# Ledger of designs, part 169: peptides against a protein of PDB entry 5JXT

Target 1, 319 residues: chain A of PDB entry 5JXT
Amino acid sequence: SLLPKKEINVYIGMSEMQVKWYQKILEKDIDAVNGAGGKRESKTRLLNIVMQLRKCCNHPYLFEGAEPGPPYTTDEHLIYNAGKMVVLDKLLKRIQKQGSRVLIFSQMSRLLDILEDYCVFRGYKYCRIDGSTAHEDRIAAIDEYNKPGSDKFIFLLTTRAGGLGINLTTADIVILYDSDWNPQADLQAMDRAHRIGQTKQVVVYRFVTDNAIEEKVLERAAQKLRLDQLVIQQGRAQVAAKAAANKDELLSMIQHGAEKVFQTKGAFGTMAEKGSQLDDDDIDAILQAGETRTKELNARYEKLGIDDLQKFTSESAYE

## One batch from the design tools (peptide; made by RFdiffusion4, then SolubleMPNN)

Design b2_p22_2_s4 (from b2_p22_2, 13 letters changed)
Fold by OpenDDE base, seed 2:
Structure b2_p22_2_s4 (fold): chain B 319 residues (1-319), chain A 22 residues (1-22)
Amino acid sequence: as target 1 above (319 residues)
Amino acid sequence: SADEARRAARREERRRRDEELL
């Protein structure tokens, strides 16, 4: 029998460099962030801000002129300049020692380029598939990863390319480095490992930048997923969950944590306390806190009916 | 682009390191 997957949100503080770049993104469009742009502010402008903030949460080196160089070296700076990389680096060492194999999903192929450089820097053997990977190369990468006795520890995938019906049950760990706006895309990615032929307990780690836009992206995705489940259960085909965020929703997401980001000097949370010097106890604490917050988030949406889930509760920005 | 040049430089630095390890 296939064991139920375990899903844990891993809440991660921004590095000092991420805070600095997050501030710069907000400052560049401060009138937009403050809602001062009135009726003339396009939904497109807000979507662009959201895209830049999500890039910042993933890695500051996704911006031009952020990476130190020339020369463009791969070194410890690739890790300590992004909170998600610091946690990933420690988590992968633990997972490897456990004899597990890992799927890493991202929305951003350019983040996979950074993760390739990281894999080589740490000596991790990997496969890669994204939306530009040729069909033959995709088959070859899957076969090489799934091969009996494969030395490939990591599979790097874009969430949508990984969603295409492939079997990766030779992995038991899934890392969602970022989240899709559609929670079904992330579920489809998890189902590459959590499928018939899996013999291990599948564990899914969802990385979420704390005190940033990604918390609101996660909340909205959880709300949508619960609504979609209730609609299916009740046979109410007409409740189209508004797939696209409205202007006010986007503005609220951009504003979330912005004040704390502007007031912050240096890094956030555990990244301020320990930086890249996380030990095994620090990782256990992050995972335990993440498991608790994941249960709380799920319990919040499980109590809501369809009519409540259709209301984007702006009120939860004040708790 | 400057971004392509950066990625190319990292790939070259990676190649150089891989050759130094062989």
Scores: peptide ipSAE 0.047, ipTM 0.651, DockQ to the pose 0.038
Fold by OpenDDE base, seed 1:
Structure b2_p22_2_s4 (fold): chain B 319 residues (1-319), chain A 22 residues (1-22)
Amino acid sequence: as target 1 above (319 residues)
Amino acid sequence: SADEARRAARREERRRRDEELL
């Protein structure tokens, strides 16, 4: 029988470079971030800020002029300048030693380009699919990954391109490098490995930048998922979850952790203490803390009714 | 190198997308 998947949110501090870029993004639009633009600030401006903050949480090299060079080299700086890459680098070593195979999902094809450079740099054999991949090339990549005795360790996918009904049960680990606003897109990604034909325990690691906008993206996604589940269970098909964040919700999400980011000199959390020098015990501590916070998050939303889940809980931007 | 070409292509695609958002 297919074992239930284990899902763990992995909460990761920003690198020093991510903090500097996160500050710069907020400062560029500080009037918008402070709500000083009132009713005149377009929802589009706030959505653009959210997208830049999410890019920063993924990798600072997603911005022009962030990457060191010329010359532009692939080196350890590709890893230590992004908290998610530091954790990914340690996890992939462990996963490989266990004889597991891994799917890595992102919303951003440009992040997959960074992950390709990383795979080459570490000598990891990989496949790639994104939204631009031709149908035939996609079939060929899937077949190459799934073949018996495949030497491909990693499959790099955009979440939406990977969501399209493919079978990747030859992988047992799923890394969501970022989250979709729609939790169903992430579930569909997980279901590529967690399907009939899987023989191993599927483990899903969801990377979440701590004290940043990604926590609020995760919370909103968890809230929506619980609402969708309750609507299905209660037969209330008319409760369209308000799919689009309003202006005030977006502003609250942008403000979350912003004060602490402005006060921070250097990196956050374990990235401040250890940075690229994370050991196996530090990884175990991050995973254990993540498992606890994941249980707490799930338990919070399990207690909420439909009416509570329809309200965006503006938890104070300062907790 | 293949890495430099990949990095250059990513930078150009960034520039193009940042110009499309202005």
Scores: peptide ipSAE 0.075, ipTM 0.691, DockQ to the pose 0.045
Fold by OpenDDE base, seed 4:
Structure b2_p22_2_s4 (fold): chain B 319 residues (1-319), chain A 22 residues (1-22)
Amino acid sequence: as target 1 above (319 residues)
Amino acid sequence: SADEARRAARREERRRRDEELL
């Protein structure tokens, strides 16, 4: 029988470079961040700020002029300049040592480009699929990953491209490097490994930048998922989730953690204390804290009824 | 684009490093 998947949100502090770029993004549009634009502020401007903040949470090198160079080098700076990469680098060593295989999902094909650079730098053999991958190349990559005795450790996927009904049950670990605004897209990604034919315990690690926009993206996705579940259970087909986030919701999301980011002179949390020097105990502490916060988050939304969830429901900011 | 140029530069650097190891 298929074992239930274990899902853990992994809350990760920003690197010093991420803090600097996060501050710069907020400062560039400070009037919009402070709500001074009022009715004249475009929803598009707020969506653009949200997009830039999410890029920063993923990797600062997603911005022009952030990567050190020319010459552009692939080195340890690719890792230590992003909190998620520091945690990923330690976690992948553990996963590999355990004889597990891993799917890494992102919303951003440009982040997969950075993850390819990282895989080459660490000597990890990988496959890649994104939205631009031809159908034949997708089949070839899946077959290469799934073949008996495959030396491919990592599969890099965009969440939407990985959602296309493919079977990747030869992996037992799923890393969601970022979250979709639609929680169903992330579930569809997990279901590539958590499907009939899986023989191992599937573990899903969801990376979440702590004290940043991504906490609000996660909260919103969790809320939508709970609403969808309750609507299905109660047979209330007419509960159209209110579509895209309104301006006030987007503004509240942008403002979340902004004050603490402006006050921070360096990295956040474990990234300030240890930086790239995370050990196995630091990873265990991060995972244990994440497991606790995941239970607390789920318990918060499990207590809410449809009417409570409807007051806070907002769809994808990218539709 | 500037992003394409960065990725091209990193690919070329990797290629050179791989050739130096061979």
Scores: peptide ipSAE 0.046, ipTM 0.656, DockQ to the pose 0.043
Fold by OpenDDE base, seed 3:
Structure b2_p22_2_s4 (fold): chain B 319 residues (1-319), chain A 22 residues (1-22)
Amino acid sequence: as target 1 above (319 residues)
Amino acid sequence: SADEARRAARREERRRRDEELL
């Protein structure tokens, strides 16, 4: 029988470089961030800020002029300048040591480019599929990864490209490096490993930048998922889950953690304390804290009815 | 190095994509 998947949100502090770039993004549009534009602010401007903040949470080198150089080298700076890379680097060592194989999903093909440089730098053998990958090359990559005795440890996928019905049950670990606005896209990604033919316990690690917009992206995705489940259970097919956030929702998401980011001179949390020097105990602490917060998040939305889940509960952005 | 050349090509491709989106 297929074992139930274990899902853990991994809450990760920003690096010092991420904090600096997150501040710059907010400062560039400070009037929009403060809601001072009122009715005049375009939804497009807020969506652009959200996209830049999500890029920052993934890796600062997604911005022009962020990467140190010339000379431009692949080195430890590729890791320590992004909190998610620091955790990924330690987690992948553990995953490899236990004889597991891993799918890494992102929304951003440009992040997969950074992950390819990382894989080469660490000597990890990998496959890649994104939205630009030809059908034949996609088949070849899947077959090479799934081959009996394959030396390919990592599969790098965009969430949308990986969602297309493929079988990757030769992996038992799934890392969602970022989250889709649609929780069904992430579920479809997990279901590439968590399906008939899987013989291991599937574990899903969802990376979430702590004290940043990604927490609100995750909360909104969890809310939508619970709403979709209740609508199916109650036969209320006409409850269109609001597919797009409104302006006030986007503003609240942008404001989340912004004050604390402006007050921060260095990195956040474990990234401030340990930086790239995380050990196995630090990883265990991050995973345990993440498992607790994951249970709390799920328990929050499990108690809500359809009418409550249709309202965006802006928790006070100013506590 | 071949690695620096690969990273430089990715940076240039990123720059072009960011310019095409403006």
Scores: peptide ipSAE 0.156, ipTM 0.771, DockQ to the pose 0.046

Design b2_p22_3_s1 (from b2_p22_3, 10 letters changed)
Fold by OpenDDE base, seed 3:
Structure b2_p22_3_s1 (fold): chain B 319 residues (1-319), chain A 22 residues (1-22)
Amino acid sequence: as target 1 above (319 residues)
Amino acid sequence: MKPVSKLSQQTLEAVKFIESLF
């Protein structure tokens, strides 16, 4: 029998480098928002800000001139300059020690490039599939990962490429390094491991940068998912899928945590306290806190009706 | 000269707020 999947949001503080780049993104694009000669240009600019902030939450080396160098060498800086990489590095050690195998999903193929460099640096054997991977190479990668006694520990996937009906039930851990705007894409990614043929407890870790835009992306995704569930349950096919975020929603998302980011001179949360020196107890504390916040988030949306979910604007950035 | 479409009041307030953080 397939066990229910366990889903945990892992709330992760930004590194000092991420805070600096997050500030720089906001600073640069504020003037661009002030100069916006119209409603349409402003929405496009806000979407660009959101995209840059999401890149920052993933890894600062997604920006030109962010990587330390020359020389450009893979080293511990690849890990400590991104809060998600610090947590990932510790989790992967634990996962490997447990004899588990892991799928890592991202929206960003360029983040998979960083994760490949990381895998090589740590000596992790991996497979990769993204949007550019040829159909034959996808089959070969899946077969190489799924073969009995495969030495491939990690499978790196773009969320949308992994959504294409593939079976990866030889993995029992799923890491969503980032979230899709469509929660169904993330569910489809999880369902690569959480499917008929799985023999282990599937655990899904969703990485979320704390005090940043990703919390509002997650809230919006949770709201949409609950709305989709209620529409299915009530047979009300007429509930228009909540349109792409309006201008005011995008502004609220950009503003979320911005004040605290500007006031912060260093890293956030556990990254400020421990940096790259997280131990197993720190990871357990992060996972426990994440499990609590995940339950609270779900419970908030489970109580809402269709009409409430449709009217529910994310709470103002001031509450 | 096409009238420069005024940014929404909320956008102007949001920008002023962020500018006030510097």
Scores: peptide ipSAE 0.006, ipTM 0.409, DockQ to the pose 0.012
Fold by OpenDDE base, seed 4:
Parts: sequence; C-alpha cells; structure tokens
Structure b2_p22_3_s1 (fold): chain B 319 residues (1-319), chain A 22 residues (1-22)
Amino acid sequence: as target 1 above (319 residues)
Amino acid sequence: MKPVSKLSQQTLEAVKFIESLF
C-alpha cells in the first residue's frame, strides 16, 4: 500500500544579501508599503511588490545586476547569497547519501536556471521541465529520469508544468522551493512522486522564508486548502473561495516582517551567528522546529470551521 | 577570500536541520 506522505515546512532565514535586497524593494515602494496610497493604490502595484519580495526570498540573482561579475562564474557565492540554496545544498548531500532521488519544484523558471547552474557546479545529474519545454522534450526528460538505473539524481520542475499528470514515482523526496498561491498546485506537484507505483516513504520539504512574505503566502494557502476541504465535506458549492487576495490582504502580507527586516543588520537568525558552517546538530533543531511549526500551523486551521475561516481572512489583516 | 555572505540564523538552522535528517 502507498505510505502517507510526510510534509515538513522548512523555515529558512534570508542571507545578508537577501536582507539588503528585501529592504531595497520595500524602500523603493515605501509609500505603498505604508498604505499611504489609500484607495488610489493599485492592486497591480501591490502584486508587483509581492512578486519582487518572493523573488528575493528565492534568490537575489533573480534581479538584474545582483550577480557578482564580471567575470560571471558559478561559484560558492551562488549558494551562500541565498538562504534556500544553503539549505538545499546540505539537504541534497544527505538525500544523495541515503540513495534517494529528488523532485525540486518552483514557481519561477528563472530560479530553475539558477538551480541548473548549481547542479552543474556540484556535479549533480538532472532533468528539467518548465512551461516552455516542448511536449516531446517533456516525455524524453521523464523517460530519462524514470529509466531503470537512471543516474539522474534531480528533477527540476516548475510546479504547474509538473501538474500535467506525469508519473515520477522513481523519486521519493519532493522539495517545494517555493509555494503556489493555489495549494492544489503544490499538492498536484507532490502527487507526481506520491502516487500508485511508489514503493518508498515520500517526504516533502516545503521551503519557507521565515519573517517574510512567504510565511503569509503559506498561511493563505493553508487557509484556502482547509476551506476547500470543508466546502467539499459540507456540500456547500456556493462558498466561492475568494481566488484573489484583495488590496488590504496584499498590504498586510507585504507589511509582515518588514519592520524586523529594517531593524536587522546582516543575516536573520542562526545564519547571523554561525555563517556558512552548519553542523548536524543545528540541522536536527530546524526540522524539529519546522515539524513543530508545521503541526501548529495545521492544528490552527484544522480547528477552524467555514465561518471562522471566512472571518479570519478579515481579522488577520489587523494583527 | 570574498566575504562569505552571512546566512540568516534561520537559514543556518534550516541547513543544520536538513543535515540531521540523514
């Protein structure tokens, strides 16, 4: 029988470079961040800020002129300048040592470009599929990854391109490098490995930049998922899940952690103390903390009824 | 040696946590 998947949120702080870029994004649009635009503030402007903040949480090199060069060379700077890359680098070494194979999902094809450079730099053999990949090339990449005795360790996918019903049960680890606004897209991505034909325990690691926009993206996704589950269970087809964040919800999400980001000099949390040297004991501490916070997050939304979830989308805008 | 960009504490913790799973 298929074992239940384990899902663990991995809460990751920003590198010093990410903090500087996150500050710069907020400062550039400070009037919008402070809500000074009032009713005149464009929903499009707020969505653009959210998109820039999410890029920063993923990797600072998603911005023009952020990469150190010339010469533009892939080196350790690709890893240490992004919190998620430092975590990924250590995680992949462990995953490989245990003889597991891994799917890495992102919303951003440009992040997959960075992950390709990383795979080449570390000597990891990989496959890639994104939204631009031709249908024939997708089939070829899937077949190359799934073949008996495949030396392909990593499969890089955009979350939505991975949603196309493909079977990747030859992988047992899933990394969500970022989260979709629609939790169903992430579930569909996980279901590429967690499907009939899987023989191993599937483990899902969801990377979340802590004290940043991504924490609020995750909370919103968890609220929506719980609402969708309750609507299905209660047969209440009329609860149109508010598909798009309103302006006030977007503003609250942008403001989350902004003060702490402005107050912080350098990197956030344990990266500020220990730099690039992580030991095995500090590793146990975050996944234990991540597992605890994942249980707490799930328990927070599991206790909420439909009426409470509809209210919380209004009240969590003021905390 | 280019100064290694200090990782945030939470990132260091996350790397350490990942290193402990294996």
Scores: peptide ipSAE 0.028, ipTM 0.536, DockQ to the pose 0.444; fails the geometry check
Fold by OpenDDE base, seed 2:
Structure b2_p22_3_s1 (fold): chain B 319 residues (1-319), chain A 22 residues (1-22)
Amino acid sequence: as target 1 above (319 residues)
Amino acid sequence: MKPVSKLSQQTLEAVKFIESLF
């Protein structure tokens, strides 16, 4: 029988470089927050800010002129300049030692480019599929990954590139490097490994930048998922219609953690205490803290009814 | 005075908050 998947949110601090870039994004777009444009223009500007902040949470080298050089060389700076890469680097070593195989999902194909450079630098054998991958090359990559005795450890995927029907049950670990706005897209990504034919316990690690915009992306996704579940249970199809964040929700998301980012002169969270020098005990502590916060997050939304969730989308803009 | 929509109040509070960080 298929075992239930274990899902753990992994809360990660920003590197010093990420904090500096996060500050610069907020500073540059302050006038766009001030609402000098019409309602539609202001919402588009806020969406752009949210996208830049999410890029920063993923990796600062997603910005032009952020990578140190010339010469442009792949080195340890690719890891220590992004909190998620520091945790990923330690987690992948553990996953490999246990004889597991891993799917890594991102929304951003440009982050997969950075992850390819990382895989080459660490000597990890990988496959890749994104939105630009030809149909034949997708089949070839899946077959190469799934073949008996495959030496491919990592599969890099964009969350939405996995068309209907892909089976990757030869992997037992899923890393969501970032989250989709639609929680169903992330579930569909997990279901590539968590499907009929899986023989191992599937574990899903969701990376979340702590005290930043990604917590509010996660909360919004959890609210939506709970709402979708309640709508299905109650037969009330009309409630699901507010899929797009309003201006106030986007603005609240941009503000979340901004004060702490401006007060911080270096890295913060898990990156402030040890930086890139995380050991195996630090990873265990991060995973245990993440498991606790994941249970608390789920328990918060499980208690809410449809009317409470509809109010919370209006009131969580003030907490 | 047109009633400031809840949207307008939150936008103003958010602007003030971000402005207070600089």
Scores: peptide ipSAE 0.017, ipTM 0.475, DockQ to the pose 0.011
Fold by OpenDDE base, seed 1:
Structure b2_p22_3_s1 (fold): chain B 319 residues (1-319), chain A 22 residues (1-22)
Amino acid sequence: as target 1 above (319 residues)
Amino acid sequence: MKPVSKLSQQTLEAVKFIESLF
């Protein structure tokens, strides 16, 4: 029988470089961020800000002129300049040591390019599929990954490219490096490993940049997923979940954590003082915190009715 | 080992969160 998947949100802070780039993005559009300029900013401008902030949460090298060079060389800087990469680097070592195999999903093909460079740098054997991958090459990559005794440890996928009914049950770990605005896309990604033919416990790690735009993306995705479930259960076909965020929702999402980002000098939190040795004990405490926050997030939305879930609770950047 | 000083507490916490699962 297929075991239920475990899903854990992994809350990750920004590197110093990410904080600087996040500040720069907000500063460039500060009038739009503050909402002070009596002219309701265009929805397009706000969507562009959200997109840049999400890029920053993924990796600062997604911006032109962010990568150190010339020479442009893959080195430890690729890892330490992005919070998610530091976490990923530690997680992958452990996953490999357990004899597990991993699917890594992102919305951004350019992030997969960074992850390829990382895989090469660490000596991880991988497969890749994105939106541009030809049908024949997709089949070849899947077959190479799924073959008995495959030496491919990692499969890199764009979340939507993985949606096409692919069977990847030879992996038992799923990393969502980022989240889709549509929670169904992420579920479809998980279902590549969590399917008939899986023999192991599937574990899903969802990376979330804490105190940033991604936290509000996650909350909105959880809200939408619960609303979709309730609409199905109650037969209320007329509850058109407004699929698209309005301007005020987008503004609230942009503002979330912005003050803390502006006040932060360097990286977030106390590690201005403690060196590179994260020990194994420190690691369980935060998984437990992530599991707790995941349960709390789910429980928050499970108690809400349809009418409450239709209200985007803009917790302000100050609450 | 490059200095961890460039990582946020939350990142370091999340790294710490992964190393102890296993």
Scores: peptide ipSAE 0.021, ipTM 0.453, DockQ to the pose 0.348; fails the geometry check

